Peptides against a protein of PDB entry 8BZL. Designs and how they scored, part 104

Target 1, 228 residues: chain A of PDB entry 8BZL
Amino acid sequence: SYDRAITVFSPDGHLFQVEYAQEAVKKGSTAVGVRGRDIVVLGVEKKSVAKLQDERTVRKICALDDNVCMAFAGLTADARIVINRARVECQSHRLTVEDPVTVEYITRYIASLKQRYTQSNGRRPFGISALIVGFDFDGTPRLYQTDPSGTYHAWKANAIGRGAKSVREFLEKNYTDEAIETDDLTIKLVIKALLEVVQSGGKNIELAVMRRDQSLKILNPEEIEKYV
Target 2, 242 residues: chain B of PDB entry 8BZL
Amino acid sequence: SRRYDSRTTIFSPEGRLYQVEYAMEAIGHAGTCLGILANDGVLLAAERRNIHKLLDEVFFSEKIYKLNEDMACSVAGITSDANVLTNELRLIAQRYLLQYQEPIPCEQLVTALCDIKQAYTQFGGKRPFGVSLLYIGWDKHYGFQLYQSDPSGNYGGWKATCIGNNSAAAVSMLKQDYKEGEMTLKSALALAIKVLNKTMDVSKLSAEKVEIATLTRENGKTVIRVLKQKEVEQLIKKHEEE

## One batch from the design tools (peptide; aimed at target 1 F72)

Design b1_p26_5 (made by RFdiffusion4)
Pose (drawn by RFdiffusion4):
Structure b1_p26_5 (pose): chain A 225 residues (1-47, 50-199, 201-228), chain B 238 residues (1-200, 205-242), chain P 26 residues (1-26); non-standard residues A62 YCM
Amino acid sequence: SYDRAITVFSPDGHLFQVEYAQEAVKKGSTAVGVRGRDIVVLGVEKKAKLQDERTVRKICALDDNVCMAFAGLTADARIVINRARVECQSHRLTVEDPVTVEYITRYIASLKQRYTQSNGRRPFGISALIVGFDFDGTPRLYQTDPSGTYHAWKANAIGRGAKSVREFLEKNYTDEAIETDDLTIKLVIKALLEVVQGGKNIELAVMRRDQSLKILNPEEIEKYV
Amino acid sequence: SRRYDSRTTIFSPEGRLYQVEYAMEAIGHAGTCLGILANDGVLLAAERRNIHKLLDEVFFSEKIYKLNEDMACSVAGITSDANVLTNELRLIAQRYLLQYQEPIPCEQLVTALCDIKQAYTQFGGKRPFGVSLLYIGWDKHYGFQLYQSDPSGNYGGWKATCIGNNSAAAVSMLKQDYKEGEMTLKSALALAIKVLNKTMLSAEKVEIATLTRENGKTVIRVLKQKEVEQLIKKHEEE
Amino acid sequence: SVMEEALENYEEAMPILKELLEKESE
């Protein structure tokens, strides 16, 4: 089989294929995640008439208690999502507990890292925001990128214009903003309206404590706009 | 040998996949192919690129392939690659029926093939398939459906779409004329002739298939030349 | 092969995908 080293070091210690994978993420639609007190919210920018909206979603459930949003190559994302879904079931089988948000994040990050050091393969061209609750009810938000690095965040953005949205969230992520569920959803819509020039072209989803993923209707989003 | 390896599965500096993009260029030079969803069925309209006089026409169709009892598809791009992929679609549909004893839902069949196409872009060092497919079908979950896939493995559901030559012009005509939720098969057939009229008119140059439900069973039929010649006459009056 | 590896991955996830599709259709 094909064994060519694709990800290699360059002078100065750069891994060019990873950096190029990060460029693919920037070409992706904006995704925003906010961790609230008892709620986590994900929002994504949408690119069209005659298209079925159900089929092209950027927010996916990995397990009953974990879901994710992504930016970058949509085909690579389907592969990573299905790999994480299989791992969530393997964990329930072996430990008899649902996966912690951290556990599945670590798994997705290590899968991405393996694709930066394996022969015959290019890195995954996606970043992911992963949200959910732990057994003790603690809300979580994690980010993964193509290098395999992962971190926890109060709020974050990935994809096109993520730097601008991040700077908005830094100034606006306060206790008042995450005091209630309505204000937590509102902060995500405001963060997206910063780069989407729009309001009717946004997808949003909410996850509450042990209540599973709820995707908001267009009519419910129009009320906030 | 590193010298002769064209490295078909790497990123460009901008995060682009050049082989995928070049494959999409090949599809843009293929015969026009479009699909339209309606309340009582789904259709595929295709430009025949085999319009030579000395051809025999031994099959019921040239560009439209039955995948299983409830599904059909059409292709744009490299014909040989399309043969490999359509054979694999039949195998996936049969593997699902064997396991679950029920037909494969349409989206599941598209996802399964797209995973194969995505793998060719990430590992193996091989050129990708130069094929875009339109899928039409019916399942108990979502009823009549239309899907499109491209060489990278991406797919999407559409009420109407077009692939191949002059597809951008065709998508424009569909946005203007497609009445969302009010289309019948008869009107969708009329719109298909209208679209192919601009982007390409003779019955020998076109191929039309329809998918409908009759007595709880799926019917996939290629329209005879007589029915196509009558549809062409009905449009010229407009 | 490239095709066999992709099919293996799909078959592992197929029961989960089937369940998710049925939940969405409801």

Design b1_p26_5_s1 (made by RFdiffusion4, then SolubleMPNN; from b1_p26_5, 16 letters changed)
Fold by OpenDDE base, seed 2:
Order: C-alpha cells, then sequence, then structure tokens
Structure b1_p26_5_s1 (fold): chain B 228 residues (1-228), chain C 242 residues (1-242), chain A 26 residues (1-26)
C-alpha cells in the first residue's frame, strides 16, 4: 500500500508519511508558546519523571543560541538531530555574518531541513513539531512553529502535542493585548493554558522564559507554583 | 531509480515506528542488565546466559565492556549489533581524547552513539539496532553517572535502572528499595543481587551466571573492576543469609 | 555512511554541547 511506503504521493495526492509523522507529534507531550510584548514563554508538559530518572537529562526546552530557544513535541531522538543541526547553523551564522540569526532565519533553516527529509528517497520525515521563540537583533519577540512537513508560520501563540487542540482553544479565547500586557501576565497565560491539559498542576510543567536582551531562563517548580 | 529499501523504518498510520518497537521487544528477551548509582561509585550487573565450557575464559566479561578509563557499558540485545556499537563507542572516545587531550564527558559519548542509533531509524536501507545499553562512568562535570539508551536513540540518566528480561519488574523493585542519598556501593551491590535473584529466570542465582563491574574513584583516578567469581559468590551468600 | 554523517554532524555541534555541559556543572 502507498501508505506504507517512503514519503511518496498516494494516488489521491496525499503524503501519508508526513501525515503519519504528524500523528506521532499528536502523541507527544504538549508544548505551548506565547509571544508577549517583551517576553517569549515556552511551556511543556512534564511527563512525570520516572522515579530514579535524572531530571537533568529530561529537557524538552533547549537553547539554540543566546537569542533563540525551542520546544518540541514528538520523537525525542529526532528532535536532538534537529537541535544539533540548528545549533551548528546558529554558530556558523555568527562566524560568517558576524550577527546572530534572526528567529525567522533559523526557523526557515529547520523547516528546510525537515522538508528535505520528506522529499529524499529512503528517508522518513522527522516525527517532530517545534515551537521556536526568541528575539531578533532589533528586540522584536518572535514565535514560530514548524511541523513534520517542513512548513513554518509565525504565531502570537500556539500549541503542539497531544493537548494542543484544547490549549489552542484556550489561547484563542484568552490571548488578548491585556492578557500579555506584562511579563507576569504572559507567564500566567502560558501556565493557565497548560493547566487545561495537565492534571497535577505546576509540578508537571516545564517553563522557560526569554526576555529582551536576556538569556533563556528555566523556571524552577517553586517559581512556577507562584503563578498557579 | 533508487530502489526503495523495504527495510526503511517508516511511520505507521498511527504515528508509530514499529521497527523500533520490535527492536525493543527483542531486547526484552535478552539477559537482564542492571545499573545502580551510589554515592561512592556506580555498578553494572548483568546476567550471563552463555556459560559454554568451551568459551575461552579469556573473555573478561560477556556483557560488560570497558569503553575507556572512565566509562564502561553493558548491553542487552543482539550480540552482533552490540559489538558494532561498543566498538564505535571506543572509537568515539579515542578520537575525542586525541582531539581535545581530555577524556570525553560521559553524556557526550552516550549522545554520540544515540545520534548514530537515531540515524539507523531514519535513513533508508537501515534497520534499528536491536540493542539497549547501560553506561556507567565518571567525569569531572557530574561525577558518577548512569545512563540508559534504547534502539530509538533516546537516552536518559538514572539513579538505578534495568534493561532486558523482566526489566519492568526489576525497575519496580529498584524503585521500592533504592534509598536516595543513602546508597553506598556496598548497599548497591546487595540491591543488585536481590533484584537479580528475583528477576532472573533461574532456580538459584549462581556466581557463574552473574557479571558485576564497579566503577570507583581511588586517588583521583577512575577504577573499573569486574568482580571475581568468589566475590560474587560472597554477595550471593550474604543475600541468602539476610 | 549514514552513521558517519551522523557522527560528523554531532562533532560539529560538540563545542556548543561542551559549553552547555560546563555551564550545567556550575
Amino acid sequence: as target 1 above (228 residues)
Amino acid sequence: as target 2 above (242 residues)
Amino acid sequence: SVADEALAAFEQALPLRLQELKEEAL
């Protein structure tokens, strides 16, 4: 059957391997991104760290560069490959252009990488969607999303993973200029959005914030609980 | 036309990588391997299934491999795949040492192999490696460390974990008995024997069927030691008397 | 080989990863 082949067009014009990779993303832990006025916030559903697992090795939010970070939903091993490639590109850009990448630039790079894996013979798509946030050199906060197909778009707020539908519905209702007026309100919005799908409150949320001219800050559980 | 290799790992309609899952299933039938992190060291304990009298006794360990002076691993799964991966680990570690004049950090070595594993799940003409690994090591960054990796290229750090046959039951026992912050290497060894005795599909635990390696620090150097059969016998005897 | 390419890609990213590991240890 065409649906069990490499990424090829079906008779009805579907790229089933891309669609199925999107199903892998939908099974992933929920991630949410929100662009505020002078802040970008990423939140991820923490799978209950298995007893005896080192939390240090379970990070779903990572820096790509000083001005860019990423969360993902889907296959962790696939994500690691994308992250490594993106980090190399960020450093290469700094060396060759003498400026950090724009958030759009690195998003486009990641998207192009993903797209190539949908078109190359003998390769399967990446089983990940990503939320990429950061600041451009002019201080503009940005949020982008990529999917397994290699498409990308800019967003004010978005969610990916198993709870994405519910979180997006929440964001569509609650994302207003007033709701993002301050950094704290923006953080609260992300937490409230995640709580729509996360049962055990703040202990099961990983939260990262990036403010203008500041590095990525991962909040500890105690800091998160202050917003609950 | 580049012939589509039917061995390419692809997504199912439900978004699953069945070839990876099947590789994990194969590992579930392999001999049990345990790893336990202690305050003063880290250990691997592995079931030895092939006690062939004709095996050249020179094999220091069937399932535990020294990777460099600061790291060792144990394997569960397809032996041929394990040999390839353990050799690659050694090569990566050596190349790093040559390039940087320092030993490779433990997590970097694990990650390097995991990227290779992942590649075999994504690129055409390849199948996943039918191997899970436990890694023990010491580095100046994190001290004593225990990692687990699977055929997907996922990895994680652990205080205690198990791979292979009856791994779920073993992990459950480890969760019950592992005392965070109070685990000595001596206690870890006792715990390893306790868990193996309950999880191995053997009527009686014998020293011939168990390999144990410890990694400790002595005088600012890492010491990797495979326990002698007599030492393992003593541990088993002590457990039977408790 | 695919494995060699994966290794090469990792090696290129290694300096950044090393820096991250150093920062986490601190």
Scores: peptide ipSAE 0.000, ipTM 0.563, DockQ to the pose 0.665
OpenDDE base, seeds 1, 3, 4, 5: peptide ipSAE 0.006, 0.000, 0.014, 0.000; ipTM 0.574, 0.458, 0.473, 0.576; seeds 1, 3, 4, 5 fail the geometry check

Design b1_p26_5_s2 (made by RFdiffusion4, then SolubleMPNN; from b1_p26_5, 14 letters changed)
Fold by OpenDDE base, seed 5:
Structure b1_p26_5_s2 (fold): chain B 228 residues (1-228), chain C 242 residues (1-242), chain A 26 residues (1-26)
Amino acid sequence: as target 1 above (228 residues)
Amino acid sequence: as target 2 above (242 residues)
Amino acid sequence: SVEEKALEEWEKSEPLRLEELEREAL
């Protein structure tokens, strides 16, 4: 059956392996990204870290470069491969072009990588969606989303993973110029959006903030609770 | 071309990688392996299912392998797959040492193998490895460390964990008895015996059925030691007296 | 030896190196 083959078209034009990879993403922990005025914020649902698990090894938000970070939903091992490739490309770009990548450039690179894995008969699609945020060299904050198909788009705000629908519905109602007027309000918006699907408040949220001309900051649980 | 398609790990309609899940199920039937991180060391404890008196003592253990001077691992799952992966770990560690003239960081070695595991879940004609590993190590970056990896190429750091038969029950017991910040290697050894006694499908725990390795630091050097059978017997006896 | 058997199985096994896996998949 076409649904059991490596990524091939069905008679009705469906790429079932890509669609099924999207179902893998829907089982992933929820991630949300919001672009503010001079800030980008990523939030991720913390799955209850087993009491004996080291939290440092469960990070869902990763730096790609000093000016770009990524959150993902879906298969963690697949995400690691994509992150490593993206990091190498960011360093290569700095060496060859003497400037950091734009957020669009690295998103397009990741998207192209994903697309190639949908076209090769020797490979399955990546079971991940990603939210890629950062600043371009001109100081413009950017948010991009990419899926298992290798599509990508720019967003003001978006969500991926299990709770993505509810979070997006919240963001569609609550994302206003007033809601992102300050950095703190933007952070609050992300937390409120995640609380639509995350139980037990700030303890179950991973939050990363990148401000203009600043490095990625991962907020600790105490810092997150101040915004709740 | 068509023969590769039939063996490729593909997504189910529900977004599941059944070949990875089936590999994990196979590991659930393997002998129990425990890892416990202490303040002054880290240990592996593994069930020995094949008691061959004639096993060459040159082997570190049936299930515990020295990887380099600063790391060891235990394996649960398909023996042939485990041998391939443990050999690759040694090669990765050796190549790093030759290239950088320093030992590979623990997490970096774990990650390198996990990328290989992941590749075997994504590339055509490949099957997942039917193996989970526990890694113990020391490095200058994080000190004593314990990691677990599975067939998917996922890994995590742990204070204590278990793989193989009755792993879920073992993890539950570890969560109850593990005291964060207060765990000595001595207490960790006692805890390992306690958990194995309850989770191994044996009427009575015996030293011949248990392998224990400890990793400690002495005079600025890592010491990896497999406990002698008499030492394990003493630990079991002490547990029976409590 | 178990090591020799493992080595023989390893030699008969498909390449584990990521670069080799990627090359075979291309």
Scores: peptide ipSAE 0.027, ipTM 0.587, DockQ to the pose 0.038
OpenDDE base, seeds 1, 2, 3, 4: peptide ipSAE 0.006, 0.022, 0.026, 0.010; ipTM 0.499, 0.513, 0.524, 0.583; seeds 1, 2, 4 fail the geometry check

Design b1_p26_5_s3 (made by RFdiffusion4, then SolubleMPNN; from b1_p26_5, 13 letters changed)
Fold by OpenDDE base, seed 4:
Structure b1_p26_5_s3 (fold): chain B 228 residues (1-228), chain C 242 residues (1-242), chain A 26 residues (1-26)
Amino acid sequence: as target 1 above (228 residues)
Amino acid sequence: as target 2 above (242 residues)
Amino acid sequence: SVEEEALKAFEEALPLELEELRREAS
C-alpha cells in the first residue's frame, strides 16, 4: 500500500530506514572521486559481470550531461532512477535557462530528490550514495558527494562504498597540491587510492576523466595500467 | 496482514504527537547552536562537528546560512532537512521581495516556514522535519531580532537561546549571565564563547570547532559576517585568560 | 547479490522497526 509510512523517527530520534540505506551503500562497490586543478577523475571498482551480461549495462560511471558525470555506490536500480531524473533536469535547465547546470545545482537537485524519499509516505530512501563531478561554465572543476539522506557537500576528494574508509584514509594522507599538480598525477592518485581496496590491479578499475573543455573519457585497461 | 499506519504523525491516547517529540529528540543530539541578541547586533554561534581535511571550502558556513541581505539562520538536526528548509526560506524571501518590492519582515519569514513545518506534522504521508532553527535578522519594524523554531512549527522571539546538544544547560547559563538592556555585541560574543565552552562535548574549545556569525548595521545597511578563525581564536584566548 | 541482500534486509527490518516504535509509544 502506497499509504504506508516507511521512514519514521524512532523514540531516540533515528531514521532507521535512512541508516539502513546507508548500510546498503556500504555494501556497494567502491567509488572514488578526486578534483584536480583542471581535471576531475572518477574511479570505480568493477563489478563482476554475470556470464552473458553486457558490460555496458553494468557501468557505474554515467554522464548526466556534457559537463557532469556521476559515480554511485549501492543499489543499481535506485541509481538508474536518480540518473534518469538528473538527466531530464539537466536537459530542462539547458532549454529553460540556456546554460548547462552547475555541478552544485544538479547535486542539490539529486539531494532534494533523495530527501523527499525520506519524508514521503509510501517511499523508502534511495539506497545510493553518489560522487558527482564536472565543470561549471566558468571552467571550475567540482566534486560533490550525496548520501541516502539527501545531504551533500563539496569535496577535494572522497570515496563511497565498501572500501570507502580505507580509500579516504589514503586520500587524507596523500592529497596535496603536489599530488594534483598535473592531470597525470591526479589520475595516478585516484588509481593508487582505489588500489588500496581493489584486488588484481588495474584490470578491476573503471576510470573516467573529465578535463577542462573536454568530454568525459573512459580509460581503457591499457591506459590505466600506464599509471599503475 | 502487517498493519502499517497510514498516518505518519498522529495523536497518542494522551494527546501527544510522538513523531514531533522524536524529531525534537533527534535535534537534541545535534551540535549546539546559540543565538544572542545585543543592542548593536545579533550573533549565531554553532558547534562545528564535521572537520574533514578533504572538504572543499566553498560554503559560507557549515551550520550558518545566509537567507538574504538582512537575515541568517543556524540549524540543529538533520542536515538534509535543513538544506530543504533553508532553501525554502530563501525562496520565500525572494518571492516576497518580488511581490512587495521590499525585504520580507523577519517574523513573517519565520512564520511562513513554521506553517510549512506544521503542515508536515498534520498531513498524512509526511514526517516532521528533524530540524530546529535559530534566526537572526534586522528589519525596520523591530530592529535586531532573534527567533527559534522547532519541528512542530512553533516559534518564539528571544533575547538569547540555544538549540541542539545540551541546550537546556546553555539556556540556564544564558539566563544567569544575560544582562537585559546592557548587552553589547562584544559582550554577547564573550558570552557565546563562555556558554559553548561549558556546553560543547569537547575536551578543549578550539576555533576550528566553532562557527560564529554576526549581524550588524553599518551606514544603514545590514552586514552579515562570519568571523575568521583568528578572530574566534582571540575570543577563546580572552575567555581562557578570564 | 548484494542488492538482493540489501533489499531483503530492508524488508525484514521494517516490520521490526514499526513494532518497536509501537511498543515504545504504548
Scores: peptide ipSAE 0.026, ipTM 0.499, DockQ to the pose 0.028
OpenDDE base, seeds 1, 2, 3, 5: peptide ipSAE 0.006, 0.006, 0.006, 0.027; ipTM 0.563, 0.498, 0.568, 0.569; seeds 2, 5 fail the geometry check

Design b1_p26_5_s4 (made by RFdiffusion4, then SolubleMPNN; from b1_p26_5, 15 letters changed)
Fold by OpenDDE base, seed 1:
Structure b1_p26_5_s4 (fold): chain B 228 residues (1-228), chain C 242 residues (1-242), chain A 26 residues (1-26)
Amino acid sequence: as target 1 above (228 residues)
Amino acid sequence: as target 2 above (242 residues)
Amino acid sequence: SVEDEALELFEQSLPLRLEELRREAS
């Protein structure tokens, strides 16, 4: 059967390993991203941190560079590989081009990496989708999504992972210019979106905010509760 | 399920990596290893299964390996795989030391190995390592640390955790008895004995069947010490008296 | 080898990771 091989086309034109990798993503914790006017916000469902687990080591939102951060859904080990390569590329770009990457550029890089793993012999696809947010040099906020196939698109708002469908539906209904008029409203929108699928309120949400010309800020639980 | 068992680690239709899961299953049958983080140190406790009389009584740790001056690990799973991975850890640590003239941070060493593990789950012609590891260490960034890694290349930091046989039960016990912020190394040792006594399914815990290592700081230096049998006996005796 | 490739990639990321760790510790 074609599904047993390295990523190959089935007779009906399916890349089963890519599709199956997408299923791995669907089992992942929910992540949401929203682009505001002057802010980008990432939110991730916290799995109940097992008692005795160090929360520091369960980070699902990470910086790729000073102006770019990423959340993911799917295989954490796979994500680590992608993140590391992306970070290297960001630094390389700064050294060679003397400017930080655009959000689109680094997204394309990640997408290309993923795509190669869908086409190369002896490799399986990455079992991750990613939300990549940040600011371009001109101060424009950006949000991109990638999937295991290596496709990517720009979004105003999107979600990935197990609760993505419900979160997307919420965002489709509630993402308006008024809803993102202020930074606080944008943050509130993300929290509300996650609360569609996350139980027990703000305690189970990791939230990261990047404002124009500011570094990534991870909100503490108390800060999150202010928006709930 | 069987159709995905024999080849390169690939995704099942359900998005599962069965080869990784099977590796984890194999680890579940291995001897129990515990790790406990305390305020003044960190420890590993492991079940000894192979007590061969002909082993030269140099009570070499069967399951606990010194990685460098600041880190040690315990292994659960396939011995040959464990040997390869522990050797690799030592090499990575040594290379870092040579390159930066300082010890590798604990989490970085763990991550380096985890990236290797992950690669063996993604590249063709390779199988996952059938090994989980507990890491104990000290560095200037985070002080005393305890990590766990699995065949998938995932890892996490822990206050206390367990791998191998009856790990779920052990973790449950640790969750119940571990007091965050108040754990001393002495208390951690007692807790380790308590948990092992229940998880090793032996009528009486003996010092011959338990290996314990502690990592502490003395005079600004890391000290990794494997407890002597007499010391372990005392711990067991104390537990029996309680 | 797969191992060597993974190791090389990690080594390339080490400076960034160290910086991150330093920021978290500070």
Scores: peptide ipSAE 0.007, ipTM 0.575, DockQ to the pose 0.696
OpenDDE base, seeds 2, 3, 4, 5: peptide ipSAE 0.016, 0.000, 0.000, 0.000; ipTM 0.574, 0.484, 0.569, 0.570; seeds 2, 3, 5 fail the geometry check

Design b1_p26_6 (made by RFdiffusion4)
Pose (drawn by RFdiffusion4):
Structure b1_p26_6 (pose): chain A 225 residues (1-47, 50-199, 201-228), chain B 238 residues (1-200, 205-242), chain P 26 residues (1-26); non-standard residues A62 YCM
Amino acid sequence: SYDRAITVFSPDGHLFQVEYAQEAVKKGSTAVGVRGRDIVVLGVEKKAKLQDERTVRKICALDDNVCMAFAGLTADARIVINRARVECQSHRLTVEDPVTVEYITRYIASLKQRYTQSNGRRPFGISALIVGFDFDGTPRLYQTDPSGTYHAWKANAIGRGAKSVREFLEKNYTDEAIETDDLTIKLVIKALLEVVQGGKNIELAVMRRDQSLKILNPEEIEKYV
Amino acid sequence: SRRYDSRTTIFSPEGRLYQVEYAMEAIGHAGTCLGILANDGVLLAAERRNIHKLLDEVFFSEKIYKLNEDMACSVAGITSDANVLTNELRLIAQRYLLQYQEPIPCEQLVTALCDIKQAYTQFGGKRPFGVSLLYIGWDKHYGFQLYQSDPSGNYGGWKATCIGNNSAAAVSMLKQDYKEGEMTLKSALALAIKVLNKTMLSAEKVEIATLTRENGKTVIRVLKQKEVEQLIKKHEEE
Amino acid sequence: EEELAEKQKKLMEEAVEEDEEALEKE
């Protein structure tokens, strides 16, 4: 089989294929995640008439208690999501507990890292925001990128214009903003309206404590706009 | 040997996949192919690129392939690659029927093939398949459906779409004329002739298939030359 | 990088040409 080393070091210690994978992420639609007091919210920018909205979604459930949003190569994302879904079931089988948000994040990150050091393969061209609750009810938000690095965040953005949205969230992520569920959803819509020039072209989802993923209707989004 | 390896599965500096993009260029030079969803069925309209006089026409179709009882598809791009992929689609549909004893839902069949296509872009060092496919079908979950896939493994559901030559012009005509939720098969057939009329008219140059439900059973039929010649006459009056 | 892009483009063109020649021979 094909054994070419695709990800290699360059002078100065750069891994060019990873950096190029990060460029693929920037070409992706904006995704925003905010961790609230008792709620986590994901929002994504949408790119069209005659298209079935159900089939092209950027927010996916990995397990009953964990879901994710992504930016970058949409085909690579389907592969990572299905790999994570299989791992969530393997964990329930072996430990008899649902996966912690951290556990599945670590798994997705290590999968991505392996694709930066394996022969015959290019890195995954996606970043992911992973949200959910732990056993003790603690809300979580994690980010993964193509290098395999992962971190926890109060709020974050990935994809096109993520730097601008991140700077907005830094000034606006306060206790007042995450005091209630309505204001937590509102902060995500405001963060997206910063780069989407729009309001009717946004998808949004909410996850509450042990209540599973709820995707909001267009009519419910129009009320906030 | 590193010298002769064209490295078909790497990123460009901008995060692009050049082989995938060059494959999409090949599809843009293929025969026009479009699909339209309606309340009582789904259809595929295709430009025949085999319009020579000395051809025999031994099959019921040239560009439209039955995948299982409830599904058909059409292709744009490298013909040989399309043969490999359509054979694999039949195998996936049969593997699902064997396992669950029920037909594969349409989206599940598209996802399964797209995973194969995505693998060719990430590892193995091989050129990707130069094929875009339109899928038409019916399942108990979502009823009549239309899907499109491209060489990278991406797919999407559409009420109407077009692939191949002059597809951008065709998508424009569909946005203007397609009445969302009010289309019948008869009107969708009329719109298909209208679209192919601009982007290309003769019955020998086109191929039309329809998918409908009759007595709880799916019917996939290629329209005879007589029915196509009558549809072409009915449009010229407009 | 430019040479690799040219080789990749040529490979795809050859595949299309070989497929057209095969159809013509039928």

Design b1_p26_6_s1 (made by RFdiffusion4, then SolubleMPNN; from b1_p26_6, 17 letters changed; failed a check: too like the target's own chain)
Amino acid sequence: EEERKKRIEEEIKKAVEEDKKKEEEL

Design b1_p26_6_s2 (made by RFdiffusion4, then SolubleMPNN; from b1_p26_6, 13 letters changed)
Fold by OpenDDE base, seed 2:
Structure b1_p26_6_s2 (fold): chain B 228 residues (1-228), chain C 242 residues (1-242), chain A 26 residues (1-26)
Amino acid sequence: as target 1 above (228 residues)
Amino acid sequence: as target 2 above (242 residues)
Amino acid sequence: EEEREKRIKEEIEEAVREDEEREEEL
């Protein structure tokens, strides 16, 4: 009986299953998130969808609610579980509290879910990191990142997946108040950051924008090319 | 021989709970946290390791958590486990307040969490929490208090203690310099800086890498205050001048 | 990408097996 992947401590204090889940994330497509003044932007590298794959089926950016969206890196199947749970929680919150979730609230929910899968027998960690962006009810833009371990932090900008190191290094150098002064500049910053690891072309980037009091907008390749 | 069971924390032939010991080993690699009890207050001092330029303004300490109006804690170990436990502490404290219309006694809150920790070492299908906590608080029963708890669910009251990286060395220094009965909050702050400067694997102590919270009583109310970076800088500067 | 995810999953499962085997040898 293969007692399935149990997350236990190694003799040296490591949770190998969590570390291996992080390796799955590092093999995933790169995602970047940037918080602007009145905008949040997510970008993901599109690997060349096999000519026969419906591009609609490979969305790495999804809405959790009208005011919150998520990008992920890692196992798509694991992401579906997290997304579905998060969507249910967002709707439940609207019904019970009569307000949409804060970005922090839903991030904490996702983080707690991930953490529980690192501590329960017969469960492996989720092989995903997520960038969660949106607007709080007060109109404050937020960006959070969460890992397979269930950790989460608030960010001005961050990246996950294969190219995350290079993208983060770019963002550390180029994220300034001037660089996010306008919505267009913020979008350009995300595109430029992704272009550190993705070959030039609007076809290779999935980009989503959420503005204050607006729903998630997925940009088409032509719209992206205007910023390149 | 299987050194640890993958399914459940079980005793070794020698009577050891290896998963608990390994969780404690994980904590040994975490950032240093200090607690010092004074006559006029209690403090927590914690190493801040995650300094990233792209982090959003952390309004709250990364390692120091307010639990209620009378208690705070610091954590060493797995951050995700710490978040779960700190949330539980807040929930326990809130439920008690709602039920009894008074704040939970400090030791009772610590014990309640320790029971949860212990359960995760005894019941099947769970691993221990990879977290140690320092608790500071005030209550009407014992006044200012400092507690430490570990992954086993064991806890103790302390006058001064340390968890995380180089904790043994820190505790040794605290034992040497702690003056029983004469410890003021001011002297405790100075002692915290002194110990952190020696135990942190840094060439020079920086205010950016240190979080300090104090718990005092003012006008019959508990005041939990996180020191501003400038205040920490002044403490470091004073230590460098001595 | 599905093939890549499958490979990643297989690599994780293999790493888990290797870790379990190492635990059994200890």
Scores: peptide ipSAE 0.018, ipTM 0.502, DockQ to the pose 0.022
OpenDDE base, seeds 1, 3, 4, 5: peptide ipSAE 0.017, 0.012, 0.022, 0.005; ipTM 0.610, 0.595, 0.610, 0.583; seeds 4, 5 fail the geometry check

